Peptides against a protein of PDB entry 3OGK. Designs and how they scored, part 139

Target 1, 307 residues: chain A of PDB entry 3OGK
Amino acid sequence: ATPDRLSRRFPNLRSLKLKGKPRAAMFNLIPENWGGYVTPWVTEISNNLRQLKSVHFRRMIVSDLDLDRLAKARADDLETLKLDKCSGFTTDGLLSIVTHCRKIKTLLMEESSFSEKDGKWLHELAQHNTSLEVLNFYMTEFAKISPKDLETIARNCRSLVSVKVGDFEILELVGFFKAAANLEEFCGGSLNEDIGMPEKYMNLVFPRKLCRLGLSYMGPNEMPILFPFAAQIRKLDLLYALLETEDHCTLIQKCPNLEVLETRNVIGDRGLEVLAQYCKQLKRLRIERGADEQGMEDEEGLVSQRG

## One batch from the design tools (peptide; made by RFdiffusion4, then SolubleMPNN)

Design b1_p21_6_s1 (from b1_p21_6, 11 letters changed)
Fold by OpenDDE base, seed 4:
Structure b1_p21_6_s1 (fold): chain B 307 residues (1-307), chain A 21 residues (1-21)
Amino acid sequence: as target 1 above (307 residues)
Amino acid sequence: SKLEKLREYLKEERRRRRNAV
């Protein structure tokens, strides 16, 4: 569809989701820039879609100018912006969004590629937003943002329920977790093993309502930090956990209310058996192939194709 | 260590995913 056709047909559109690039498997079959630019859509939004509250761009090229135009056009009416696997913008574009859209509830840039100029966008968000419910920059590379701003967001945004971040040292998020009293979902961070301090993370206090979790690089030594609230966990993202088959079994047994599991093939048939035995409410299971297959000749760590 | 290697691998996988965008 063309932007103009959309606005003519749906002038009162409140939510828009656009997908630019096909799935990675089809990337080679379609020109890189085919329908990939959000510019014409942003123009249309600005001119004709005055009731639009939610925008989701997936695999599109987004410039700072596009973001600036969108921000100014929708201002405080913009409740949701998702830049899902997008590229072409910098943190200046994000700054424009958070500066002009002060009542934004959902801000996502998961797996987006961008140029990081500074951390001002997160700081601005922290200083002015009190409406944020979902913040997601999972699988991004921000080096210039401050965990303190994240903490400030948690303090100011009482409805904050889901936060997914990049590779923050998890200990730097202690203040964030303390402040995020209503947080239900957390993904990301970075657990960094310290041989000299095996209990480095044992005193981490998580939000009481936390039930969807994906800690990056969580190993077997860190895994016990979940045990006190494992029974309330409904979703686990273990894709980037450093857990072996046995570790999976141990954790799964402690999560009887698990509904969603994402993990690598290292879970193995054994882990799947344990999952079936203990997680009767499981609704979704995602198993990705990981490096675990190439390095471990042990048959126990492999999920059979029949399974 | 095995865990260190795995960590590095996973970090690289993340990088690959980000670069594929």
Scores: peptide ipSAE 0.491, ipTM 0.922, DockQ to the pose 0.606
Fold by OpenDDE base, seed 5:
Structure b1_p21_6_s1 (fold): chain B 307 residues (1-307), chain A 21 residues (1-21)
Amino acid sequence: as target 1 above (307 residues)
Amino acid sequence: SKLEKLREYLKEERRRRRNAV
């Protein structure tokens, strides 16, 4: 499909999702000019798609100029922007989006690659937005943003229900969790083991409605922080947890209402048996191959190919 | 430690995924 054909056929389009380049394995086979630039689409949005409130770019090249044009064209009518695995922009582009789209409800840049100039975009979002429901910069690298701005967002955005972040130290997010009264989902952060302070996370207080969770680098020593509310957990992301097979079994037994589990092959057949026994409401299971197979051949943590 | 190695591996895996965009 071409941008011009889309606008002519659907001038009242409210939601647009575009997919660019396929997986990296085909990167060498794809011409450099393979329709991966959002520029012609942004031009068409600006001129002809006046009802568009939701934009999702997946695996596309997005420049700061593209973001600036989109921001100015849609302004407060833009409710959703998802830059899913995109590249080519800097934090200046993000700043333009949050400056001009002050009523944005969903902002996602999960797994996007960009150049970080400063933390102004998050600060601007914190200062002016009260509409945000979903903020997701999971699997990104931001070094210049402030946890305090995230706390301010939580305080000001009453409908904030899902937040996924990069490698913030979890203890720096205490104020955020306290402010985010309606938060249902949290992913990311960084749990950092301290041999001198094994209980440094035990007093961490999570939002009361939290039921979808994925803490990065959570080990067996930190896992007990979930036990007080494990019964209300509906989704767990353990892809980046530091849990062995037995740790998985321990946690799963405490989550009888689990509906979605994402984990590595380390769960093993044993963990799957425990999952089947205790999690009768499970709807989705994702198992990724992890390093556990390459380095730990001797542990039971292999899921057998059944079927 | 085993956990430290795993942590570093997972960090690197995240980096690889981001670079594959």
Scores: peptide ipSAE 0.478, ipTM 0.919, DockQ to the pose 0.587
Fold by OpenDDE base, seed 2:
Structure b1_p21_6_s1 (fold): chain B 307 residues (1-307), chain A 21 residues (1-21)
Amino acid sequence: as target 1 above (307 residues)
Amino acid sequence: SKLEKLREYLKEERRRRRNAV
């Protein structure tokens, strides 16, 4: 489909999702007609799609100019922007979005590649937005954003239900968790083991409604922090957890209401047996191959082809 | 330690995933 055809056929379009080509193709000689650039679509949105409130770009090239044009064209009518695995923009583009789209509810840039100039975009979002429901910059690298701004967002956005972040030290997010009273989903952060302080995270208080969780680098020493609310957990992302087979078994037994599990092959056949025994509401299981296969000489830590 | 090696691997895996198609 071409942008021009879209607007003529659907002038009242409210939601648009565009999928580009895989990123590997972006490094090759990009033909002029690649269709990987959002520019012609943003032009069409600005001119002809005046009811558009939700935009999702996946694997697209997005410039700061594109974001600025989109922001100014849609302003407070833009409720959702998802830059999913996109590239080509900087934090200046994000700043334009949050400056002009003050009623944005969903802002996602998961797995996007961008140049970080400063943390102003998150600060601006914190200062002016009260509508945010979903914030997701999971699998990104931000070094210049402040956990305090995230806390401010949590305090001001009463409908904030899902937050996914990069590698923030979890202890820096204590204020955020206290403020995020309605938070249901959290992914990311960084749990950093301290041999000298094994109980470093034991006093961490999570939001009361938290039921979808994916803590990065959570090991067996940190895992007990989940036990007080494990019965309410519905989704676990253990892809980046430092848990062995036995740890999986321990945690799974405590999560009888688990609906979605994402983990590595380290769960093993034993973990799958425990999962089947204790998690009767399981709807989705994702098992990825991980480094665990290279280090485990012992067959117990692998999911068999029969499992 | 085994855990440290795994942590570094997972960090690198994330980096690879971000750069991958």
Scores: peptide ipSAE 0.488, ipTM 0.920, DockQ to the pose 0.499; fails the geometry check
Fold by OpenDDE base, seed 3:
Structure b1_p21_6_s1 (fold): chain B 307 residues (1-307), chain A 21 residues (1-21)
Amino acid sequence: as target 1 above (307 residues)
Amino acid sequence: SKLEKLREYLKEERRRRRNAV
């Protein structure tokens, strides 16, 4: 489809999702007309799609100018922006979005590649937004943003229900968790084992409604922090957990209401058996092939065709 | 340790995924 045809056919369009070409195709000389740039679409949105409130770009090239144009064109009417696995922008583009779209409810840049100039975008969001429901910069590298701004967002945005972040030290997010009273989903952070302080994370207080989580680099020593609320867990992302097969079994047994599990093949046939036994409400299972064998050399960490 | 190796691997995987965008 072409941008111009979209507005003519659907002048009252409220939601748009555009998908670029798969990454594998990007290694070839990208023809100028490969359709990976959002620019012509942003132009069409700005001129003709005046009811558009949700924009999702997946695997597309997005410039700061594109973001600035989109921000100014939609302003407070923009409720959702998802930059899913996009590239080509900097934090200046993000700053423009949060500056002009003060009522944005969903902001996602998961797995996007960008140039980080400063942390102003998150600070601006913290200072002026009260509408945010979903914030997701999972699998990104922000070094200049402040956990305090995340805490401020949690305090100001009472409808905040899902937050996915990069590799913040989890202890730096204590204030955030205390403020995020309605948070249901959290992914990311970084748990860092300290041999000298084995109970480093044991006093973490999670939001009472938390039921979907994926703590990065959670090992068996940190896993017990989930036990007090394991019965209310509905979704676990263990893709980046440091859990062996036995650890999976231990955790799964404590999560009888689990509906979604994402993990690596380290779960093994035994883990799958335990999952089948204890998690009768399971709806989705994702098993990613990890190179656990290179690090863990656990023969039990293989999922066979029997499992 | 095995856990340390796995941690580094997973960190690198995240980096690779981001850089492949």
Scores: peptide ipSAE 0.473, ipTM 0.918, DockQ to the pose 0.582

Design b1_p21_6_s2 (from b1_p21_6, 10 letters changed)
Fold by OpenDDE base, seed 1:
Structure b1_p21_6_s2 (fold): chain B 307 residues (1-307), chain A 21 residues (1-21)
Amino acid sequence: as target 1 above (307 residues)
Amino acid sequence: MKREKLREYLDERRRRRRTAV
C-alpha cells in the first residue's frame, strides 16, 4: 500500500501499523524504494490522517524531522507511538514527541537504535504527562536518563500499568516501584551481584499488582525476591535471567498461574516437565537458544525435539 | 565465572539485536 492510497480510502483511520522489510532483508543500505523510511507516511499522516491516534512503526527508518512533523501534526491527539526496532532518530526526536504529545498513553521504542544526546525527553515526559499507561524502552541503551524522572512519571501517571526499561540498577528504581501503585508489568533493569552484600535486593518492594515480570541478570541468589508474589505471576521473561535448569524448576513450581513464559534452552526437558506439571494455565512458551549450550555439555540443560 | 560469562553473552546478544535493526 502507498500512503496516498491509504489516506484516500481511509481518511478516518485511527490506527496505523507499518512494517519495514524483514530483518533478513535489512542490509546496512536500505534503498529508498524499499519503503523503509517513514517520511512519506508521516507526510500523509500530517496532511490527510487527521484522526490518527495510534502509530506503530516496525523496522523502519525514522528521522528526528519525521518525529517532529508527526508530533506537531497530531499533538495531543496522538495516544500511541511505537518505534519498534526502528533507527535513524536521536533523543531530540523523542523530545519533540513528548513535548507536543502531552496526552500520549503509550510510548514504545523497544529494540530501537538511536543517538542519545541527553535525557531531556524523559524529564519532559515526567514534568508534563499524566496520561501515560505504557512506557517501553526495553532493550535500549539510555545512559543520560534519570531514574528520578521515571519515579516522577509513576507518581503523576496513575494509569501507568506497564513499564519496560533498559539497564537501570534495580535499587535506583525503589522510588519508582513505590510510586507505581497500579503497575502490572515490569521488564528490564539490572540486578548486579555484590559479593560483599549478597542480600542487597531482598528488601526490594514491588508494586502489589505486578504480574508480568522480566528482571535482567536475575540469578538464583536474587530469585527469592519473587517468591512472595510468585503465585500472582502470569508472565515471566527469563530470557536475560542467569538461571540454570534447576533454578527454572524452582521458580516455575512457585508460579502456578503462569500463562506466558519466555526463556532460553537452559530450561531443559526437566524444566519443561516441571512447567507442564505446575503451570496448567500456560498459553505461550517461547524458548530461545542461548550461550548455555557452549558451557553446558550437560545433557540436562537442553530441550530435546520431544518437547 | 559462569555467571559472568553468561552475562557477557547476554549483553552481546542484546547488542546484536540492537545493531541488526
Scores: peptide ipSAE 0.342, ipTM 0.875, DockQ to the pose 0.562
Fold by OpenDDE base, seed 2:
Structure b1_p21_6_s2 (fold): chain B 307 residues (1-307), chain A 21 residues (1-21)
Amino acid sequence: as target 1 above (307 residues)
Amino acid sequence: MKREKLREYLDERRRRRRTAV
């Protein structure tokens, strides 16, 4: 579909989702190939799609100019922006979005590649937004953003229900978790093992409504922090956890209301048996091949083709 | 990138476990 055909057919369009070519194909995009660039779509949005409140770009090239144009054109009417696996922008583009779109409810840049200039975009969001429901910069590399701004967002945005972050030290997010009273989903962070302080995370308090969780680098020593609320967990992302088969079995047994599990082959056939036994409400199971296959001599950590 | 870090961390954790036995 072309942008012009879309606006003619659907002048009252409220939600637009565009999917670009797989990343491997993005390198073959000639500048004349609009199919990978959001620019012609942003132009069409700005001119003709006056009711558009939700924009989702997946695997697209997005420039700061595109973001600035979108921000100014939609302003407070923009409720959702998802930059899913996008590239080509900097944090200046994000700053423009949060500066002009003060009522944005969903801001996602999961797995996007960008140039980080500063942390001003998150600071601006913290200072002016009270509408945010979903913030997701999972699997991104922000080094210049402040956990204090995330805490401020949690304090000011009462409807904040889902937050996915990069590699923040979890202890730096204590204030955030205390402020985020309605948070249901959290993914990311970094659990850093300290051999000298095995109980470093034992006093970590999570939001009371938390039921969808994915902590990065969670090992068996940190896993017990979930036990007090494991019965309310509905979704677990263990893709980036450092759990063995037995650890999976231990955790799964404590999560009888689990609906969604994402993990690696390390769960093994044994973990799948335990999952089937204890998690009767399971709706979705995702098993990825991980680094676990290359180094575990032990046969027990592999999901067989029969499982 | 996070997969590489995870691999590195998994590898390092495996290394630490192998040296503790």
Scores: peptide ipSAE 0.213, ipTM 0.760, DockQ to the pose 0.065
Fold by OpenDDE base, seed 5:
Structure b1_p21_6_s2 (fold): chain B 307 residues (1-307), chain A 21 residues (1-21)
Amino acid sequence: as target 1 above (307 residues)
Amino acid sequence: MKREKLREYLDERRRRRRTAV
């Protein structure tokens, strides 16, 4: 479809999702610029799609100018922006979005690649937004943003239900978790083992409604922090956990209400048996192949084709 | 040793996903 044809057919469009690069681009088989500058679409949005409140770009090239134009064109009417696996912008583009779109409810930049100039975009969001429901910069690299701004967002945005972050030290998010009273989903962070302080995470207090969780680098020593609320966990992301097969079995047994599990092949046939035994409400299972295949010669850590 | 190697692998996997954009 072309932008012009879209506006003519659907002048009252409220939600737009565009997909750029196919999966084959991951293997460098397709040029980086194939399929997808958002520029012509942003022009069309600005001129003709005046009811558009939700925009989702997936695997597109997005410039700061594109973001600035979109921000100014939609302003407080923009409720959702998803930059899913996009590239070509800087934090200046994000600053423009949060400056002009003060009633944004969903802001996503998961797996996007960008140039980080400063942390002003998150600070601006913290100072002016009270509408945010979903914030997702999972699998991104921010070094200049402040955990304090995330805490401020949690205090000001009472409808905040889902937050996914990059590599924040989890202890820096204590204030955030205390403020985020309605948070149901958290993903990301960084758990860092300290041999001298094995219990440094045991006093973490999570939001009372938390039921969808994915902590990065969670090992068997940190896993017990989930046990007090494991019975209320409905979704668990273990893709980036440092758990072995036995650790999976231990955790799964404590999650009888689990509906969604995402993990690596390290769960093994044994972990799948335990899952079938204890998790009768399971709706979705995702198993990714991981490095565990190269290091564990032992058959126990592999999911067979029979499972 | 196992934990550090696994963390390095996960970091590399994350990097590869980001560079494929």
Scores: peptide ipSAE 0.381, ipTM 0.883, DockQ to the pose 0.657
Fold by OpenDDE base, seed 3:
Structure b1_p21_6_s2 (fold): chain B 307 residues (1-307), chain A 21 residues (1-21)
Amino acid sequence: as target 1 above (307 residues)
Amino acid sequence: MKREKLREYLDERRRRRRTAV
């Protein structure tokens, strides 16, 4: 479909999702001019899709100019922007979005690649938005944003229910968790083992409604922080957890209401058996192949060279 | 040792996912 055909046929379109090149395009199998740029769509949105409140770009090339045009065209009517695995923009584009779209409810840039100039976009969002429900910059590399701005967002956005972040030290998010009273989903952060302070996370207080969780680098020593509310967990993302098979078994046994599990092959057959035994409400299971075994092969290889 | 290697692997995997866009 062309942008022009879409607007003519659906002038009252409220939601648009565009998908760019699949990963297979990396193999030069897809012509270069395949509609990976959002520009013509942003032009059409700006001119003809005046009721559009939700935009989802997946694997698209998005420039700061595209974001600026979209922001100005939709302004406070834009409720959802998802830059899912997009590239080509900087934090200036994000700043334009949050500056002009002050009533945005969902802002996602998960797995997007961008140039980070500053943290102003998150600060601006914190200062002016009270409508945010979903914030997701999971699997991104922001180094210049402040956890204090995230806390401010939590304080000001009473409907905030889902937040996915990059690699913030989880202790820097204590204020955020305290403020985010209605938060149901959290993913990301960073749990860092401290041999000198094994209990540094034991006093971490999570939002009372938290039921969808994925803590990055959570190991067996940190896992007990979930036990007080494990029975209310509905979704676990263990893809980036540092849990072994036995740790999976331990945690799964404590999550009888688990509906969605995402993990690596480290769960093993034993973990799957435990999952089947204890998680009768399971709806979705995602198992990714991890090199969990390759790390063991290298250790076995090191041990075999010393023997 | 295992935890650090696994962290590095996961970091690299995360990086690869972001760069494969």
Scores: peptide ipSAE 0.330, ipTM 0.865, DockQ to the pose 0.554

Design b1_p21_6_s3 (from b1_p21_6, 10 letters changed)
Fold by OpenDDE base, seed 2:
Structure b1_p21_6_s3 (fold): chain B 307 residues (1-307), chain A 21 residues (1-21)
Amino acid sequence: as target 1 above (307 residues)
Amino acid sequence: SKRKALREYLDEERRRRRNAV
């Protein structure tokens, strides 16, 4: 479909999702008509899609100018913006979005590639937004944003239920977790082992409603921090956990209400057996290949074709 | 350590995924 045809057919469109081509196609001479640029769609949104409140771009090229135009055109009517695996913008574009779209509920830039100029976008969001429900910059690299702004967002946005972040040190998020009283989902952060302080995370207090979790670099020494609320966990992302097969078995046994598990091949046939035994509510299982197949784990830590 | 090596691998995997965008 073309942008102009879309507006003529659906002038009252509320939600738009556009998917670009796989990124591998972008490394060759990209024709101008490749369809990977959001520009013609943003133009159409600005002119003719005046009821649009949700925009999802996946694998698209998005410029700061595109974001600025979208922000100004939709302003406080924009409730959802998802930049899913997008590229071409900077944090200036994000700043424009949060400056003009002060009632945005969902802001996602998961796995997007961008140039980071400063942390002003998160600061502006913290200073003016009270509507945010979902914030997701998982699998991104921000070095200039402040954990304090994330805490401010949690204090001001009482409907905040899902937050996914990059590599924040988890201890820097203590204030955020205390403020995020309604948080149900958290992914990302960084658990950093300290041989001299093996219990440095043991006093970490999580939001009471937390039930979807993925802590990056969580090892067996840190895993016990989940045990007090393991029975309420419904989703686990262990893709970037530092758990062996036995650790998986230990954790899974404590999560009888688990519905979704994402992990690596290290779970092994044994882990799958334990999962089947203890997690009767399981709906989705994702097992990825990882370092565990590169000889770093014993053969017992592999999922066989028999399992 | 095994943990350090795994961590470095996972960091590289994350980097590769981000760079593929």
Scores: peptide ipSAE 0.457, ipTM 0.915, DockQ to the pose 0.558
Fold by OpenDDE base, seed 5:
Structure b1_p21_6_s3 (fold): chain B 307 residues (1-307), chain A 21 residues (1-21)
Amino acid sequence: as target 1 above (307 residues)
Amino acid sequence: SKRKALREYLDEERRRRRNAV
């Protein structure tokens, strides 16, 4: 569809999802300019889609000007913005969004590529938003944002249920976890091994309702921090965990209510057997190829074609 | 260590995914 046709047919549109580049673009198989700019759509939104409250851009080129226009056009009516695997913007664009859209409930920029100028966008969000339910900047590289702003968001946004972050040191998020009393989902962070302090993370206190989890770089030494609430875990993202086959087996056995598992082929046939035995509620299984095939792990870490 | 190597690999994979956007 074209922007002009959409507005004429659906002037009362509340939700819009646009998909740009297909997955093949990740392999540089498709030109970058293949209909991927949001500009004409943002223009149409600004002019003609007065009831639009949810915008999802997937694999599109988004400029700061586009974000600024969108922010000003929708203001507090914008409840959801998802910049899913987008590029072309900076943190100035994000600042515009959070400045003008103070009632935003969902803000996602997962796997987006952007230029980071400062951490003002997260600070502004922390200072003015009380409506946020979902914050997701998983698989992004923010170096200038403050974990204190994340804590402030958790304190002020009582409906905050899902937070996915980049590579924050998990210990810097202690205050966040304490404040995020209603948090059900957390993904990201960084668990960093310290040989001198093997129990570095053992005293972490997670939100009581946490049931969807993905901790980056979680190894077997850190894995026990999940055991107290493993029975309530419904989703695990182990794609970036540092777990071997046996570690997977150990964890899976403790998660009888697991519904979604995402992991690498290191789970192996043995892990799949354990999964089938203990996780009777499993609905979705994602297994990605990882370094495990590159000889980094024992032969047991491979999923056979029969599995 | 094996753990360090795996982490480095995963970091590279993350970087590749971000750069492919």
Scores: peptide ipSAE 0.464, ipTM 0.916, DockQ to the pose 0.680
Fold by OpenDDE base, seed 4:
Structure b1_p21_6_s3 (fold): chain B 307 residues (1-307), chain A 21 residues (1-21)
Amino acid sequence: as target 1 above (307 residues)
Amino acid sequence: SKRKALREYLDEERRRRRNAV
């Protein structure tokens, strides 16, 4: 569909989701410019979709100009912006969004590729937003943003329930976790092993309502930090955890209310057995192939194809 | 260490995913 056809058919559209590129494997099969740019859509949004509150771009090219136009056109009416696996913008575009859309509730840029100029966008968000419910820049590379701004967001946004971040050192997020009293979901961060201080994370305090979790680089030494609230965990993202099969078994056994598990093949048949035994409420299981197969000839770490 | 190697692998996987956008 063309943007103009959309507005004519649905002038009162409140939510728009656009998908530009097929699966990465099909990248070579589709012209780079085919439906890839959000520009014509942003133009249409600006001109004709005056009730649009939610925008989700997936695998599209988004420029700073596009973001600026969108921001100015929708302003405080924009409640949701998801830049899902998008590219072509910089943090200046993000700055424009948070500057003009002061009441944004959901801001996502998960797996997006962008040029990072500075951390001003997060700072601006921290200084002016009180409406944020979902912040997600999971699997992104931000080096210039401050964990203090994240903490400020948590303090100011009382409805903040889901936060997914990049590679912040988890200890730098202590203040964030203390402030984020209503947080239900957290993904990302970075757990960094310190041989000299093996228990450096043991006193980490998580928000009381936390039930969806994915800590990056969590190993068996850090895993016990979850045990006090493991029974309330409903979703685990272990894709980037440093857990072996036995560790999976240990953790899964402690999560009887687990509904969603995402992990690597390292869970093995044994882990799946434990999962079946202890997690009776499991609704979704995602197992990705990881390097765990190549390095460990140990048959125990492989999920058999017979399962 | 095994942990270091795995982390490096995961970092690379993340990088690959980001670059595939």
Scores: peptide ipSAE 0.474, ipTM 0.919, DockQ to the pose 0.606
Fold by OpenDDE base, seed 3:
Structure b1_p21_6_s3 (fold): chain B 307 residues (1-307), chain A 21 residues (1-21)
Amino acid sequence: as target 1 above (307 residues)
Amino acid sequence: SKRKALREYLDEERRRRRNAV
C-alpha cells in the first residue's frame, strides 16, 4: 500500500497500523531500500487523514522531524501513539508529541531504540496531561526520567490503567503506586536483592485493582509480595523474573484466576502440570526459550514435547 | 550466584532485543 492511496480509499480513517522491517532485519538481511521510514506516511497523515486518532508504527524508522510533524498535525486529536520497536528518534521527538498532543491516552515506546537527551518529555507529560490511560516504555533505556513525574502522571490521570516501565527501583515507585488508584496493569521496574534486608519489599502497597503484573528480576524472596492479591492476578509476565521451576509452581498455585502467563522454559513440565491443575481459566500461554537451558542442569526445567 | 548469572543473561537478552530494532 502507498500513503497516497490510503487517504483516497479511506478518508475517514481513525486508526493506522504500519509494520516495517520484519524480524529478519535482526540479521541484516533486509535491503536498504526496504522503505521502513514513516516519513511518507506522516506526510499523508498530516495532509489528508484528518480524522486519524490512533497511530501504530511497528519496526519502523521514525525521526524527530516525523514525530514533530505528526504531533503538530494531529495535536489534541491524537489519542494513541505506539512506537513499537521503532528507532531513529530522540527524546526531543517524544517531547514534541507530549507538548502538542495534550489529550493523548496511549503512549507506547516499548522496545524502541532512541537517543536519550533528557527527561523533559515525561516531565511535560506529567505537567499537562490528564487523559493518559496507557503508558508503556517497557524494555527501554531511560536514565534521565524521574519516578516523581510518573507519580504526578498517576495523580493527574485518573483513567490511568496500564503502566509499563523500564528499570526503576520498585521502592522509588511507592508514591506512584499510591497515586495510581485505578491501575490494573504494571510491568517492569527492578527488584534488587538485599541480603541484609530480605524483606525490603514486603511493605509495598500495590494498587487495589492490579491484576496484570510483570515485575522484573522478581526472585523467590520477593515473590511473596504478590501473595496477598495472587487470587486477583489474571496476567503474569514472568519473562524477566528470576524464578525457578519450583517457584513457578508455588506462584501458579496461588493464582487460580490466571488467564495469561508469559514465562521462560524454566517453568518445565512440572510447572505446566501445576498450571493445568490450578489455572482452569488460562487463555494464553507464552513460553520463551531462555538461558535456563544452559544454566540449569536439572532436566526438570525443560518443557518437553509432551507437555 | 545463579540468580546473578540469570539476571545478567536477561539483561543481555533485553539489550539484544533493543539493539535489534
Scores: peptide ipSAE 0.472, ipTM 0.919, DockQ to the pose 0.607

